Peptides against a protein of PDB entry 3NZW. Designs and how they scored, part 18

Target 1, 212 residues: chain A of PDB entry 3NZW
Amino acid sequence: TTTLAFRFQGGIIVAVDSRATAGNWVASQTVKKVIEINPFLLGTMAGGAADCQFWETWLGSQCRLHELREKERISVAAASKILSNLVYQYKGAGLSMGTMICGYTRKEGPTIYYVDSDGTRLKGDIFCVGSGQTFAYGVLDSNYKWDLSVEDALYLGKRSILAAAHRDAYSGGSVNLYHVTEDGWIYHGNHDVGELFWKVKEEEGSFNNVIG
Target 2, 222 residues: chain B of PDB entry 3NZW
Amino acid sequence: QFNPYGDNGGTILGIAGEDFAVLAGDTRNITDYSINSRYEPKVFDCGDNIVMSANGFAADGDALVKRFKNSVKWYHFDHNDKKLSINSAARNIQHLLYGKRFFPYYVHTIIAGLDEDGKGAVYSFDPVGSYEREQCRAGGAAASLIMPFLDNQVNFKNQYEPGTNGKVKKPLKYLSVEEVIKLVRDSFTSATERHIQVGDGLEILIVTKDGVRKEFYELKRD

## One batch from the design tools (peptide; aimed at target 1 A20 M45 A49)

Design b2_p13_2_s2 (made by RFdiffusion4, then SolubleMPNN; from b2_p13_2, 7 letters changed)
Fold by OpenDDE base, seed 3:
Order: structure tokens, then sequence, then C-alpha cells
Structure b2_p13_2_s2 (fold): chain B 212 residues (1-212), chain C 222 residues (1-222), chain A 13 residues (1-13)
């Protein structure tokens, strides 16, 4: 898996691959690694598929309950804390989760929290999470600027996942791309890695290790 | 070391059509190299036009299916005989599986039915309850033999329009029930030839708006 | 004794 999220002047970009594996078996190429918790809040998934899917879905329920009780959308801080508290209770039980909780509230603005099954909870501007995270960081860090246009930011997110999909055997399938703004998240499509790779290679003159 | 799990072999396969879905399984049940039964059905009609199979360790599979059937029953009790939708069934099964997260059911679960729009639906689960909706999925002993075939023949992976220099992918289209049945039969006959844990019989459950029907085909008994 | 879970069949992201 490779997931990433970063803040920039235009909000948050979230990009993820879609491969699931069981050992060396490609279990799926079409897994949704982003949960749409609410129109303003996303969760990303890396690690055990069931752990992430189950508990982030559960998180969604908790976030909805918060809205019902408090008549206000849950903060990104609080949502991430709920998940963090949950996984901390299971510490040592063998959960495997590397998650990013990304969203917008009027109080916080665009916000990203990293939460993992080790009990780590971090607020930050840039995270890459998964087996391919270092590959994504290589591209992302090299090109990231706060002042990126929305278009450039979307491309950078997509391009970073593509790099990871290329180098990480456990990442691939497609890129799912999101832009989070004050108006909520916007889905920017599913981009098949096979097609995207050749397009990017041609347009950039990159990936010269591959002949084609 | 406590190892409560067995492996009873077999293979299952789900394919979704436009207005139907198919879930098929062989009827062989084995332990190690011994055939326990040549006809032990593992694909079940669970009501509400949902068919289910949990393939792997048969004891766990049977337990899971029974629990789900019971869940359907209680859903009717609690919700005025409302039909359980296939997506809700999938969520329920996730909870059944994940409820044993730390002592999992040793099974690959597939359900098939129609979604709320009447479109064919197949959901597959890992042992601990991750799930997704797919057009096709193979599970069990010969899944590794069948799944790539399904990728090619159902989802037309690696197929391109002739004369396009590989630039135009073969367009996706739904398969007819007859085409799907052919693919299922070819899948299982082929798997039977190459895998000792697959054989004896093939039972296919076909879900349409009119309900569930069953077809049976003999497989090699070697 | 704790049971051995079928970890090899679990999907990973």
Amino acid sequence: as target 1 above (212 residues)
Amino acid sequence: as target 2 above (222 residues)
Amino acid sequence: QLPVAPSTQEWWL
C-alpha cells in the first residue's frame, strides 16, 4: 500500500493506491483505501485490510453519533483521537493500521492526523503511509510547495503514488485521488496505473528504466 | 501448539451479471489426501435472494453460514420482514468475521445476489472480514488457478481491440447467464484437472429476480 | 495455548 496526504494553500490532497495482497498473491487491484466518513472527513487505510476497514467504518459511526449528539460536525482532532484511543486499547493484540484522518472544519481548517496501531497520533502537513511510503516521499518531497496550484497539487499526489506503485510490489492497481476543501472532499477519479504510467512517461520523459 | 484449524479443500467462484449473479462450488470435501465426501454442498441459499459460501475449514464455514442465516432471521424479526439487501448482508458478514478477529474463521467467504437496483452483485471476504464488491471472485484451493482466468474472461484483462496496437482495451460488457455458466464449468473442469482438492461435483446457484435456482454438473471423481 | 490464526489468508494493504 501507498497512501499520502498533504496540506497546501488550496486545502488537502489525498491519494492512495488500490492493491491488496496476501503474501505474494495479489488479492485485489481495486480496493478502496479511502473511507469517506462524511462530506468533510476522509480516512485512509494501510495495514491489515479488515482492521482498517472495520475500525474506520466504526469511526464513521462514532463521528455520526457525535454530530447527532452535539449538532455539529466532529473535529478532525476529535475524530482522530477516537480512533487513536480505540487502537490504543487494542495495543498488543495485533492490529495493523496506518491511517490518516483528513478533513476540514471551520475551527481547524484543513487538517491531517496520522494514526497507527502502535498508538502514534501525529498532526502534520505531509504524510505518506504504507509499504511504498518512501517511494512516494521521494517524489512528493522533491516537488512539494505550499503554494502549489490545485491542479499541480493533484498531479503531485497522483504522481507520487504512481512512483510508489512502480517500485513497491505491494502497491499498484490504480490511484484514487481526492481534494479536500472548505466545501468538503472532491473525488478526482480512479486512475489505472497501467494507463497512467505510460501517459506520465510520455509527457514527462520519466521512468526511463522502462523501455516502451 | 494449539492448531484448531483444518483444511477441507474445495473451490468456490462467484460471477455477477447484469441482472443475475452466480455462486458456484465443487462438492468435494477432503482432509489431507483423503476424500471425506464426494457430495458435500458448500454453497447455500440463505434467503432474501442471497447465496453464500465460506470455503476453507468446513467447520468454520458451516458455523459462519449458520450464523448468517440466523442473522437474516433476526433481521426479519427486528425489521418487519424487510428484505436484507446484499450490501447490508455484506456488512453483517464483516461483523461476524471480525467478531472473531483474534480467532478467525479460516474461510474465504463469497456471497452473491442482486443489489437494490437489480444488478448482479458479488462480495468477497477475507478471513477477518475485509470485503469488497467485485464482478467476479474465486476462492479456495484452486483460486490461484481460476482467478487469473476470470480476470481475463470476465473483466477482459490484457485484452485489446485488434489492430489498435494495444492502445484500445477491450470494452467491458456484461456476460449472459449462458456465458457465465460456460466460464464456471470451464473453470472447475480445469481446476479439477490440476488440483487434487477439487472435483466430484459442481453445484451452481444462480440468483435472479425470480429467485435462486440450482444446477449440478459432475466433475472428475479421481 | 493461543490458536494459530490464518494470517497468510488475510488481506493486507
Scores: peptide ipSAE 0.473, ipTM 0.816, DockQ to the pose 0.368; fails the geometry check
OpenDDE base, seeds 1, 2, 4, 5: peptide ipSAE 0.459, 0.466, 0.466, 0.460; ipTM 0.809, 0.813, 0.813, 0.807; seeds 1, 2, 4, 5 fail the geometry check

Design b2_p13_2_s3 (made by RFdiffusion4, then SolubleMPNN; from b2_p13_2, 8 letters changed)
Fold by OpenDDE base, seed 2:
Structure b2_p13_2_s3 (fold): chain B 212 residues (1-212), chain C 222 residues (1-222), chain A 13 residues (1-13)
Amino acid sequence: as target 1 above (212 residues)
Amino acid sequence: as target 2 above (222 residues)
Amino acid sequence: QLPVSPSNLEWWL
């Protein structure tokens, strides 16, 4: 898996691959690694598929309960804390989760929290999570600027996942791309890695380790 | 150390059509190199137009299917005989599986039915309850032999329109029930040739708006 | 019963 999220002047970009594996077996190329908790809040998945899917769905329920009880959307801080507290209770039990909780509230603005099954909870501007995270960082860190246009930021997110899909055997399939603003998240499509690779290679003159 | 799990072999396969879905399984049950049964059905009609199979360790599979059937029954009791939708069934099965997260059911589960729009639906589960809706899925012993074939013949992977120099992909389209059944039969006959844990018989459950139909075909018995 | 992980069947992201 390779997931990433970063803050910039235009909000948050979230980009993820879609491959699942079972050992050497590619179990799926079409897994949804982003949960849409509410119109302003996303969760990303890396690690055990069931652990992530189950508990992030559970988190969604907790977030909805918060809204019903408090008559206000849950903060990104509170949502991420709920998940962090939950996984910490299972510390040592063998859960495997690397998640990012990304969202916008009036109180916080655009916000990203990293939460993993070790109990780590971090607020930050840039995170890459998964087996391909270092490959994504290589591209993302090299091109990231706060002042990126929305178009350039979307491309950078997509391009970073593509790089990881190219080098990480456990990442691939497609890129799912999101832009989070004060008006909520916007889905920017599913981009097949095979098609995207050749397009990017041609347009950029990149990926010259592969002869076309 | 004692291993609480067994492996009873076999293979299952689900394919969703436009207005139907198919879930098929061989009827061979094995332990190690011994055939326990040449006809032990592993694909079940669970009611509400939902068919289910949990392939791997048969004791766990049977237990899971039994629990799900019971869940359907209680759903009716609690909700005035409301039909359980396939997506709700999938969520319920996730909870059944994840409820044993630390001593999992050693099975690959597939369900098939129609979604609320009447479209064919196939859901597959790992042993601990992750699930995905797909157009097709193979599970069990010969899944690695069948799934690539389905990628090519159901999802038309690596196929392009002739004369386009590989620039235009073969368009996705739904397959007819007849075409799907042909693919299922070809899948299992081929798998039987190359895998000792697959054979004897093929049972296919076809779900349409009119209900569940069963078909049976002989497979090689060697 | 001692817990056993179905590592070869479990899906990873």
Scores: peptide ipSAE 0.472, ipTM 0.814, DockQ to the pose 0.364; fails the geometry check
OpenDDE base, seeds 1, 3, 4, 5: peptide ipSAE 0.463, 0.469, 0.466, 0.466; ipTM 0.811, 0.814, 0.812, 0.812; seeds 1, 3, 4, 5 fail the geometry check

Design b2_p13_2_s4 (made by RFdiffusion4, then SolubleMPNN; from b2_p13_2, 8 letters changed)
Fold by OpenDDE base, seed 4:
Formats: C-alpha cells, sequence, structure tokens
Structure b2_p13_2_s4 (fold): chain B 212 residues (1-212), chain C 222 residues (1-222), chain A 13 residues (1-13)
C-alpha cells in the first residue's frame, strides 16, 4: 500500500493506491483505501485490510453519533482521537493500522492526523503511509510547495502514488484521488496505473528505466 | 502442538450479471490427500435471495453459514419480516467474521444476490472480515488458477479493440447467464485438471428476481 | 499459522 495526504494553500490532497495482497498473491486491484466518513472527513487505510475497514467504519458511526448528540460536525482532532484511543486500548493485541484522518472544519481549517496501531497520533502537513511510503516521499518532498495550484497539487499526489506503484511490488492497481476544501471533499477519479504510467512517461519523458 | 485449523480444499466462484448473480462451488471435500466426500455441497441458499459459501476449513464454514442464517431469521423478527439487502448482509457477515478477530474463521467467504436496484452483486470476504463488492471472485484452493482467467474473461483485462494498437480497451459489458455458466464450467474443469483438491461435482446457484435455482455438473473424479 | 492457500490469507494494504 501507498497512501498520502498533504496540506497546501488550496486545502488537502489525498491520494491512495488500490492493491491488496496476501503474501505474493495480488488479492485485489480495486480496493477502496479511502473511507468517506462524512462530506468533510476522510480516512485512509494501510495495514490489515479488515482492521482498517472495520474500525474506520466504526469511526464513521461514532462521528455520526457525535453529530446527532452535539448537533455539530465532529472536529478532525476529535475524530482522530476517538480512533487513537480505541487502538490504544487494543495495544499489543495485534491490530495493524496506519491511517490518516483528513478533513475540514471551520474551527480547525484543513487538518491531517496520522494514527497508527502503535498508539501514535500526529498532526502534520505531509504524510505518506504504507510499504511504498518512501517512494512517494521521494517524489512528494522534491516537488512540494505550499503555494501549489490545485491542479499541480492533484497531479503531485497522483504522481507520487504512481512512483510508489512503480517501485513497490505491494502497491498498484489504480490511484484514487481526493481534494478536500472548506466545501467538503471532491473525488477526482480512479486512475489505472497501467494507463497512467505510459501517459506520464510520454508527457514527462520520465521512467526511462522502462523501455516503451 | 495442536492445530485448531484444517483445510478441506475445494473452490468457489461468484460472478455478477446485470440482473442475476451466480455462486458456484465444487462438491469435493478433502483432508490432506484423502477425499472425505465426493458430494458435499458448500454453496447455500440463506433466504432473502442471498446465496453464501465459506470455503476453507469446513467446520468454520458451516459455523459461519449457520450463524448468518440465524442472523437472517432474527432480522425478520426484529424488523417486521423486512428483506435483508445484500449490502446489509455483507456488513453483517463482516461483523460475524471480525467478532473472531483473534481466532478467525479459516474461510474465504463469498455471497451473491441482487442489490436494491435489481443488479447482480457479489461480495467477497477475507478470513478476518474485510469485504468488497466485485463483478467476480474465485476463492479456495484453485482461486489462483481461476481468478486471472476471470480477470480476462469477465473484466476483459488486457484486452483491446482490434486495430487500435492497444489504445482502446475492450468495453466492459455484462455477460448473459449462459455465458457466465460457460465460464464457470470452464473454470472448474480447468481447475480440476491442475489441482488435486478440486473435482467430483460442480453445483451452481443462480440468483434472479424469481429466486434461486440450482444446476449440477459432473467433474472429474480423479 | 500460515495458510496454505492464498485465499485463506488475510488481505494486507
Amino acid sequence: as target 1 above (212 residues)
Amino acid sequence: as target 2 above (222 residues)
Amino acid sequence: QLPVSPSLQPWWL
């Protein structure tokens, strides 16, 4: 898996691959590694598929209950804390989760929290999570600027996942791309890695280690 | 040291059509290199137009199916005989599986039915409880032999329109029930030839708006 | 316990 999220002047970009594996077996190429908790809040999944899917779905329910009880959308801080508190209770039990909770509230603005099964909860501007994270960081860090246009930011997110898909055997399938703003998240499509790779190679003159 | 898990072999396969879904399984049950039964059905009608198979360790599979059937019964009691939708069934099965997170059911689960729009639906589950809706999925011993075939023949992977120099993919389309049955039969006959844990018989459950029907075909009895 | 069949292995992301 490779997931990433970063803050920039235009909000948050979230990009993820779609491959699931079972050892050397590609279990799926079409896994949704972003959970849409509500129109303003996203969760990303890396690690055990069932652990992430189950508990992030549970988190969605808790966030909805918060809205019903408090008559206000849950903050990104509070949502991430709920998940963090839960996994901390299971510390040592063998949960495997590397998650990012990304969203927008009027109080917080665009916000990203990293939460993992070790009990770590970090607020930050840039995270890459998964087996391909280092490959994604290589591209993301080298091109990241706060002042990126929305178009450039979307491309950078997509391009970083593509780099990881190319080098990490456990990442691939497609890139799912999101842009989070004050008006909520916007889905920017599913981009098949096979098609995207050749397009990017041609347009950039990159990936010269592969003969066309 | 005691191993609580067994492996009873077999293979299952689900394919969704436009207004139907198919869930098929062989009828061979094995332990190690011994055939326990040549006819032990592993695909079940669970009511509400939902068919289910949990392939792997048969004891766990049977337990899971029984629990799900009971869940359907209680759903009717609690919700005035409301039909359980396939998406709700999938969520319920996730909870059944994940409820044993630290001692999982040793099974690959597939369910098939119609969604609320009357479209064919197939859901697959890992042993721990992650699930995904797909057009097709193979599970069990010969899943690795069949799944790539389904990628090519159901989802038309790596197929392109002639004369486009690989620039235009073959368009996705739904398959007829007859076409699906052909693919299922070819899948299982091929798997039987190359995998010792697959064979004897093939049972296919077809779900339509009119209900569930069953078809049976002989497989190699080697 | 390591499953023999890939189908019986949990999915990883």
Scores: peptide ipSAE 0.498, ipTM 0.818, DockQ to the pose 0.638; fails the geometry check
OpenDDE base, seeds 1, 2, 3, 5: peptide ipSAE 0.482, 0.497, 0.486, 0.486; ipTM 0.800, 0.816, 0.812, 0.806; seeds 1, 2, 3, 5 fail the geometry check

Design b2_p13_3 (made by RFdiffusion4)
Pose (drawn by RFdiffusion4):
Structure b2_p13_3 (pose): chain A 212 residues (1-212), chain B 222 residues (1-222), chain P 13 residues (1-13)
Amino acid sequence: as target 1 above (212 residues)
Amino acid sequence: as target 2 above (222 residues)
Amino acid sequence: SQPATGGARWFVS
């Protein structure tokens, strides 16, 4: 698994791979590691497939309950805390999740929270989570600028997940892109590494190792 | 010490067609190197046009299928006999499985039917509720032998248009019920050849808008 | 819609 989310001039970019594993067994290449909590909230998934899926779906129900009660969209900070506090209650029971809660509110602007099963909760501009996180950091950190165009930022996020899908035996499948503005998240497609790799290699001239 | 889990072997397979779906499984049940039964059904019609199989530790698989069938019964009781759609059944199974997160049903579960548009549907589950909708899926002992074959023959992976210099991928035309039954039977004869826990018989449940049909085929008994 | 899920799944023998 490789997931990333970063803030920039144009909002937030979220990118994830779609590989699921059972050890060295590739269980699936078409899993959805991003959950749409609501029109302005996204959650990313890494770790235990069932823990992430179950508790992030539950988080969505909790956020919806907040809107009915308070007649207002839940903040990114509060939404990430609900998950953070839930996971903390289970500390020591073996839950396994590296998560990112990304969204936009007039009150907070573009906002990103890293939340994991250790109970760690961190607000930040850039996060890469999962077995492939360091590979994504390598490409993302060396090309990141706050002033990236929406187009360039979407590409960097996509390119970073691609770098991880290439080097990490436990990452791959396809790339799912998202862009977050004050009008909510915008889905930017599913990009199969099976074609994305060769296309990026030719157009970019990178991945100069692998023989084509 | 006491081990609450055992392995009863078996292999299951699910393929979704445009307007049908199939869930197949060998009828052999095993413990270690012995055969408990050469015919012990492992794929079930649970009503509302849903078939399911929970493969792995059989006691757990039975308890789960029994609990799900009872769930469909109560769904009707509580919701004015409304039909349980396959997507709703999948979410329901997720909660049943995750409910035992800390003492799991040790099974790999697959269900099949039609979605609300009448299209074929297959869902597979992780032991603790992780699930996805998919075109096909092999589960159980021979899953590692069969899933690659299905990626190739069902989803045409790694196949290209001849003479296109590997530039044009083989189109994803869709399989008929006849073509699917062939792939299923071939899959199980192959699995029976290479995996000692697969054999004796093959039972397929076909699901259409008209309901659930069953077909049976003998397999090598060695 | 496709169900969202994490990566690591448990192996069933």

Design b2_p13_3_s1 (made by RFdiffusion4, then SolubleMPNN; from b2_p13_3, 7 letters changed)
Fold by OpenDDE base, seed 5:
Structure b2_p13_3_s1 (fold): chain B 212 residues (1-212), chain C 222 residues (1-222), chain A 13 residues (1-13)
Amino acid sequence: as target 1 above (212 residues)
Amino acid sequence: as target 2 above (222 residues)
Amino acid sequence: SQPARGSEVHYVP
């Protein structure tokens, strides 16, 4: 798995691969590793698919309850804290989760929290999570700027996942791309790595380690 | 150390069409290398046009299916005989599976039916309840033999339009029920040849707007 | 063994 999220002047970019593995077996190439909690909040999935899918869906229910009780949307901080508190209660039980909770509220602005099954909760501007995270960081860190245009930011997210898909055997399939703004998240499509790789190689003159 | 799980072998396969879905399974039940039964159905009509199979440890599979059938019953009681949708069924099954997250049902679960738009739907589950809607999925002993075949023949993976220098993929299209049945039969006959835990009989449940029908085919009895 | 999705290690009970 490779997931990433980063803040920039235009909000948040979220990009993830879609490969699921069980050992050496490719279980799926089409896994949705972004869970749409609500129109304004995204959760990413790394680690155990069931753990992430179950508890992030549960989180969505908690967020909805908050909205009903408080008559306003939950903050990203509070949403991520609910999840963090939950997984912390299961510490030692064997949950496997590396998640990012991403959203945009008026109070907080664009906000990303990293939450994992070890009980770690971190607020930050840039996170890459999964077995391919180091490959993604290599591209993302080299090209990241706060002042990126939305177009450039989307491309950078996509390109970073592509790099990880190329080098990490446990990542691949396709890139799912999201842009999060104050008005909510916008889905920017599913990009098959098999096609995207060759396109990027041709346009950039990159990936010269592959002869095509 | 005591292993609480058994393995009863077998293989299951789901394929979604445009306005139908199929869920198929062999009827062989084994323990180790011994055939317990040559006809033990493992694909079930659960009502509300939902078919289900949980393949692996049969005791766990049967328990899970019974629980789901009971869930359907209570859903009707609680919601004025409302039909349980396939997506809601999938969510319910997730909760059944994840409820035993720390002592899982040792099964690969597949359900098939029609979505609320009348389109064929197949959902697959891992032992702890992650689920995904897919066009096709193989589960069980010979899943590794069948799934690549389905990738190629249902989703047309690695197929390109001739004369395009590999730049244009074969377009996705729905398969007819007849085509799907052919693929299912070919899958199981092939799997039977290469896997000792698959064989004896093939039962196919076909879900359409008109309900569930069953077809049976003989497999090799070796 | 049954596959657990998202695991680098094949699920073995």
Scores: peptide ipSAE 0.289, ipTM 0.824, DockQ to the pose 0.200
OpenDDE base, seeds 1, 2, 3, 4: peptide ipSAE 0.277, 0.286, 0.267, 0.218; ipTM 0.817, 0.834, 0.828, 0.819

Design b2_p13_3_s2 (made by RFdiffusion4, then SolubleMPNN; from b2_p13_3, 9 letters changed)
Fold by OpenDDE base, seed 3:
Structure b2_p13_3_s2 (fold): chain B 212 residues (1-212), chain C 222 residues (1-222), chain A 13 residues (1-13)
Amino acid sequence: as target 1 above (212 residues)
Amino acid sequence: as target 2 above (222 residues)
Amino acid sequence: MQFANGSEVHRVP
C-alpha cells in the first residue's frame, strides 16, 4: 500500500493506490483505500484492510452522531481523536492500521492527522503511509511546495503514488486521487497504473529503467 | 498447539452480469485427502434475492450463513418486511465477520444478487470482513487457478484490440448468462482436473429479477 | 493460530 496526503495553498491532496494482498497473492487491484467519512472528511487505509475499512466506517457513524448531537460538523481533530482512542483501546489486540484523517473545517482549515494502531496520532502537513511510503516521499519531498497550483498538486500526488506502485510490489492497481477544499472533497478519478505509467514515462522522459 | 480450524476444500465463484449474477460452487467436501461428501451444497439462497457462500472451514461457513439468514429474518421484522439490499447485506456480513475479528471465521465469503438498480452484483469478503464489490471473484481451494482466468475472460485483462499494437484495450462489456455459465463450467472443470479438493458436482445459482434459479452439473468424481 | 494475521487476510500494507 501507498497512501499520501499533503496540505498546500489550495487545500489537501489525497492519493492512494488500490492493491490488496494476501501474502504473495494479489487479492485485489481495485480496493478503495480512501473511505469517504463525510463530504468534508476522508480516511485512508493501510495495514489490515478489514481493520481500516471497519473502523473508519465506524468512525463515520461516530462523526454523524456528533453532527446530530452538536448540530455542527465534527472537527478533524476530534474525528481523528475518536479513532485514535478506539485503536488505543485495542492496543495489543493485533489491529493493523495506518490511517490519515483528512478534512476541512472552517475552524481548522485544511487538516491532516496521522493515526495508527500503535496509538500514534500526529498532526502534519505531509504524510505518506504504507509499504511504499518511502518511494512516495522520494517524489513528493522533491517537488512539494506550499504554493503548488491545484493542478500541479494533483499531479504530484498522482505521480508520487505511481513511483511507489512502480517500486513497491505491494502497491499498484490504480491511483485514486482526491482534492479536499472548504467545500468538501472532490474525487479526481481512478488512474490505472498500467496506462498512467506509460503516459508519464513518455511525457516526462522518466522511468528510464524500463524499456518501452 | 490446538488448531480449531479445518479445511473442507471446495471452490466458489461469483460473476456479475448486467441484469443477473451467478454464484457457483462445487459440492465436494473433504478433510485432508478424504472425501466426506460428494454432494454437500455450499451455495445458498438466503432470501431477498441474495445468494451466499462461505468457503473454507465448513463449520464456520455454515455458522456464518445461518447467522446471515437470521439477520435477513430480523431485518424483515424490524423494517416492515423491507427487502434487504445487496449492499446492506454486504455491510451486515462485514459486521458478522468482523465481530469475530479475534477468532475469525475461516472462510472466503461471496454473495451475489442485484443492486438497487437491477444490475448484477458480487461482493467478496476476506475472513475478517473486508469487502469489495467486484465483477467476478473466485474463492476457496482453486481460487488461484480460476481468478486469473476470470481476470482474462470477464474483465478482459491483458487483451487488446487486434492491430492496435497493444495500445487499445479490449473494451469492457457485460457477458450474457449463457457466456457466464460457460465460463463457470470451464473454470470448474479445469479446476477439478488440477485440484484434488474440487470436484464431484457443480451447483450454480443464477440470480435475476425473477428470482434464483439453480443449475447442477456433474464434475469429475475422482 | 492467529488467523487474522495469516496470508488469507487481505492487507493493504
Scores: peptide ipSAE 0.287, ipTM 0.840, DockQ to the pose 0.113
OpenDDE base, seeds 1, 2, 4, 5: peptide ipSAE 0.251, 0.276, 0.274, 0.275; ipTM 0.823, 0.840, 0.831, 0.833

Design b2_p13_3_s3 (made by RFdiffusion4, then SolubleMPNN; from b2_p13_3, 7 letters changed)
Fold by OpenDDE base, seed 4:
Structure b2_p13_3_s3 (fold): chain B 212 residues (1-212), chain C 222 residues (1-222), chain A 13 residues (1-13)
Amino acid sequence: as target 1 above (212 residues)
Amino acid sequence: as target 2 above (222 residues)
Amino acid sequence: EQPANGSAVNYVP
């Protein structure tokens, strides 16, 4: 798995691959590793698919209950804290979760929290999570600027996942891309790695380790 | 050390069509190298036009299917006989599976039916309840033999339009019931040849708007 | 005895 999220002047970019594995077996190439918690909040999945899918869906229910009770959208901080508290209660039980909770509220602005099953909860501007995270960081850190245009930011997210998909055997399939703004998240498509790789190679003159 | 799990072998396969879905399974039940039964159905009509199979450890599979059937029953009681949709069924099964997260059902679960738009739907589950809607899925002993075949023949992976130098993929299209049945039969006959835990019989449940139809084919009884 | 965590092959995204 490779997931990433970063803040920039235009909000948040979230990009993830879609491969699931069971050991050496490719279980799926089409896994949705972004859980749309609500129109304004995204969760990412790394680690155990069921753990992430189950508890982030549960988180969605908790967020909805918050809205019903408080007549206001839940903050990203509060949403991530709910999840963090939950996984902390299961500490040592064997949950495997590496998640990012991403959203945009008027109060907080664009916000990303990293939450994992070890009990870590971190607020930050840039996170890459998964077996391919170091590959993604290599590209992302080299090109990241706060002042990126939305177009450039989307490309950077996509390109970083592509790099990870290329080098990490446990990442691949496709890139799912999201842009989060104050108006909510926008899905920017599913990009098959096979097609995307050749396109990027041609346009950038990159990936010269592969002979066409 | 005591192992609470067994492995009863077998293989299951789901394929979604445009207005139908198919869930198939062999009827062989084994323990180690012994055939327990040559005809033990493992694909079930659960009502509300939903078919289900949980393949792996048969005791766990049977338990899970029974629990789901009960869930359907209670859903009707609680919601004025409302039909359980396939997506809701999938969510329910997730909860059944994840409820045993720390002592999982040792099964690969596939359900098939029609979505609310009347389109064929196949959902597959891991042992602890992660699920995905897919066009096709193989599960069980010979899944590794069949799934690549399905990738190629259902989703047309690695197929390109002739004369395009591999630049244009073969377009996706729905398969007919007849085509799907052919693929299912080829899958299981092939799997039977290469896997000792697959064989004896093939039962195919076809879900359409008109209900569930069953077909049976003999497999090698080796 | 509960089977050790990991006895079931789980999907890892």
Scores: peptide ipSAE 0.211, ipTM 0.816, DockQ to the pose 0.092; fails the geometry check
OpenDDE base, seeds 1, 2, 3, 5: peptide ipSAE 0.170, 0.052, 0.201, 0.054; ipTM 0.807, 0.820, 0.827, 0.812; seeds 1, 2, 3, 5 fail the geometry check

Design b2_p13_3_s4 (made by RFdiffusion4, then SolubleMPNN; from b2_p13_3, 7 letters changed)
Fold by OpenDDE base, seed 2:
Structure b2_p13_3_s4 (fold): chain B 212 residues (1-212), chain C 222 residues (1-222), chain A 13 residues (1-13)
Amino acid sequence: as target 1 above (212 residues)
Amino acid sequence: as target 2 above (222 residues)
Amino acid sequence: EQPANGSAVRYVP
């Protein structure tokens, strides 16, 4: 898995691959590793597919309950804390989760929290999570700046996942791409890695380690 | 060392069409190298136009299916006989599976039916309740033999239009029920040839707006 | 211990 999220002048970019594995077996190439919690809040999945899918869906329910009770959308800080508190209760039980909670509230602005099954909760501007995270960081860190245009930021997110899909055997399938703004998240499509690779290679003159 | 799990072999396969879905399974039940039964159905009509199979350890599979059937019954009691949608069924099954997260059902679960728009739907589950809606899925002993075939023949993976120098992919299209049945039969006959835990009989449940139909075909008995 | 083989749990590593 390779997931990433970063803040920039235009909000948040979230990009993820779509491969699931069971050992050496490719279980799926089409996994939805972004959970759309509400129109302003996203969760990402890495680790155990069931653990992430179950508890992030549960988180969505808790966030909705908050809205009903408080008549206000939950903050990204509070949402991530709910998840963090939950996984901490299961510490030692064997949950496997590496998640990012990404969203926008008027109070916080664009916000990213990293939450994992060890109970770690971190706020930050840039995170890559999964077995391919170091490959994604290689591209992302080399090209990131706060003042990226929305177009360039979207491309950078997509391109970073592509690099990880190329080098990490456990990442691949497609890139799902999101842009989060004050108005909520916008889905920017599913990009098949097989097609995307050749397109990028041709346009950039990159990936010269592969002969077409 | 005590092992609470068994393996009863077998293989299951789901394919979603445009306005139908199929869920098929062989009827062989084994333990180790011994055939327990040559006809032990493992694909079930659960009501509300939902068919289900949980393949792997048969005791766990049967338990899960019974629990789901009971869930359907109580859903009707609690919600004025409302039809359980396939997506809601999938969520319910996730909870059944994840409820045993720390002592899982040793099964690969597939359900098939129609979504609320009348389109064919197949959902597949891992032992602890991760699930995904897909156009096709193989599960069980010969899943690794069948799934690549389905990638190629249902989703047209690695197929390109002739004369395009690999630039144009074969377009996706829905398959007819007849075409799907052919693929299912070819899948299981092929799997039977190469896997000792698959064979004897093939039972196919076809879900349409008119209900569930069953078909049976003989497989090799060796 | 978790189930494996044809019924292996799925990971998004």
Scores: peptide ipSAE 0.327, ipTM 0.830, DockQ to the pose 0.110
OpenDDE base, seeds 1, 3, 4, 5: peptide ipSAE 0.312, 0.327, 0.323, 0.322; ipTM 0.815, 0.829, 0.827, 0.825; seed 4 fails the geometry check

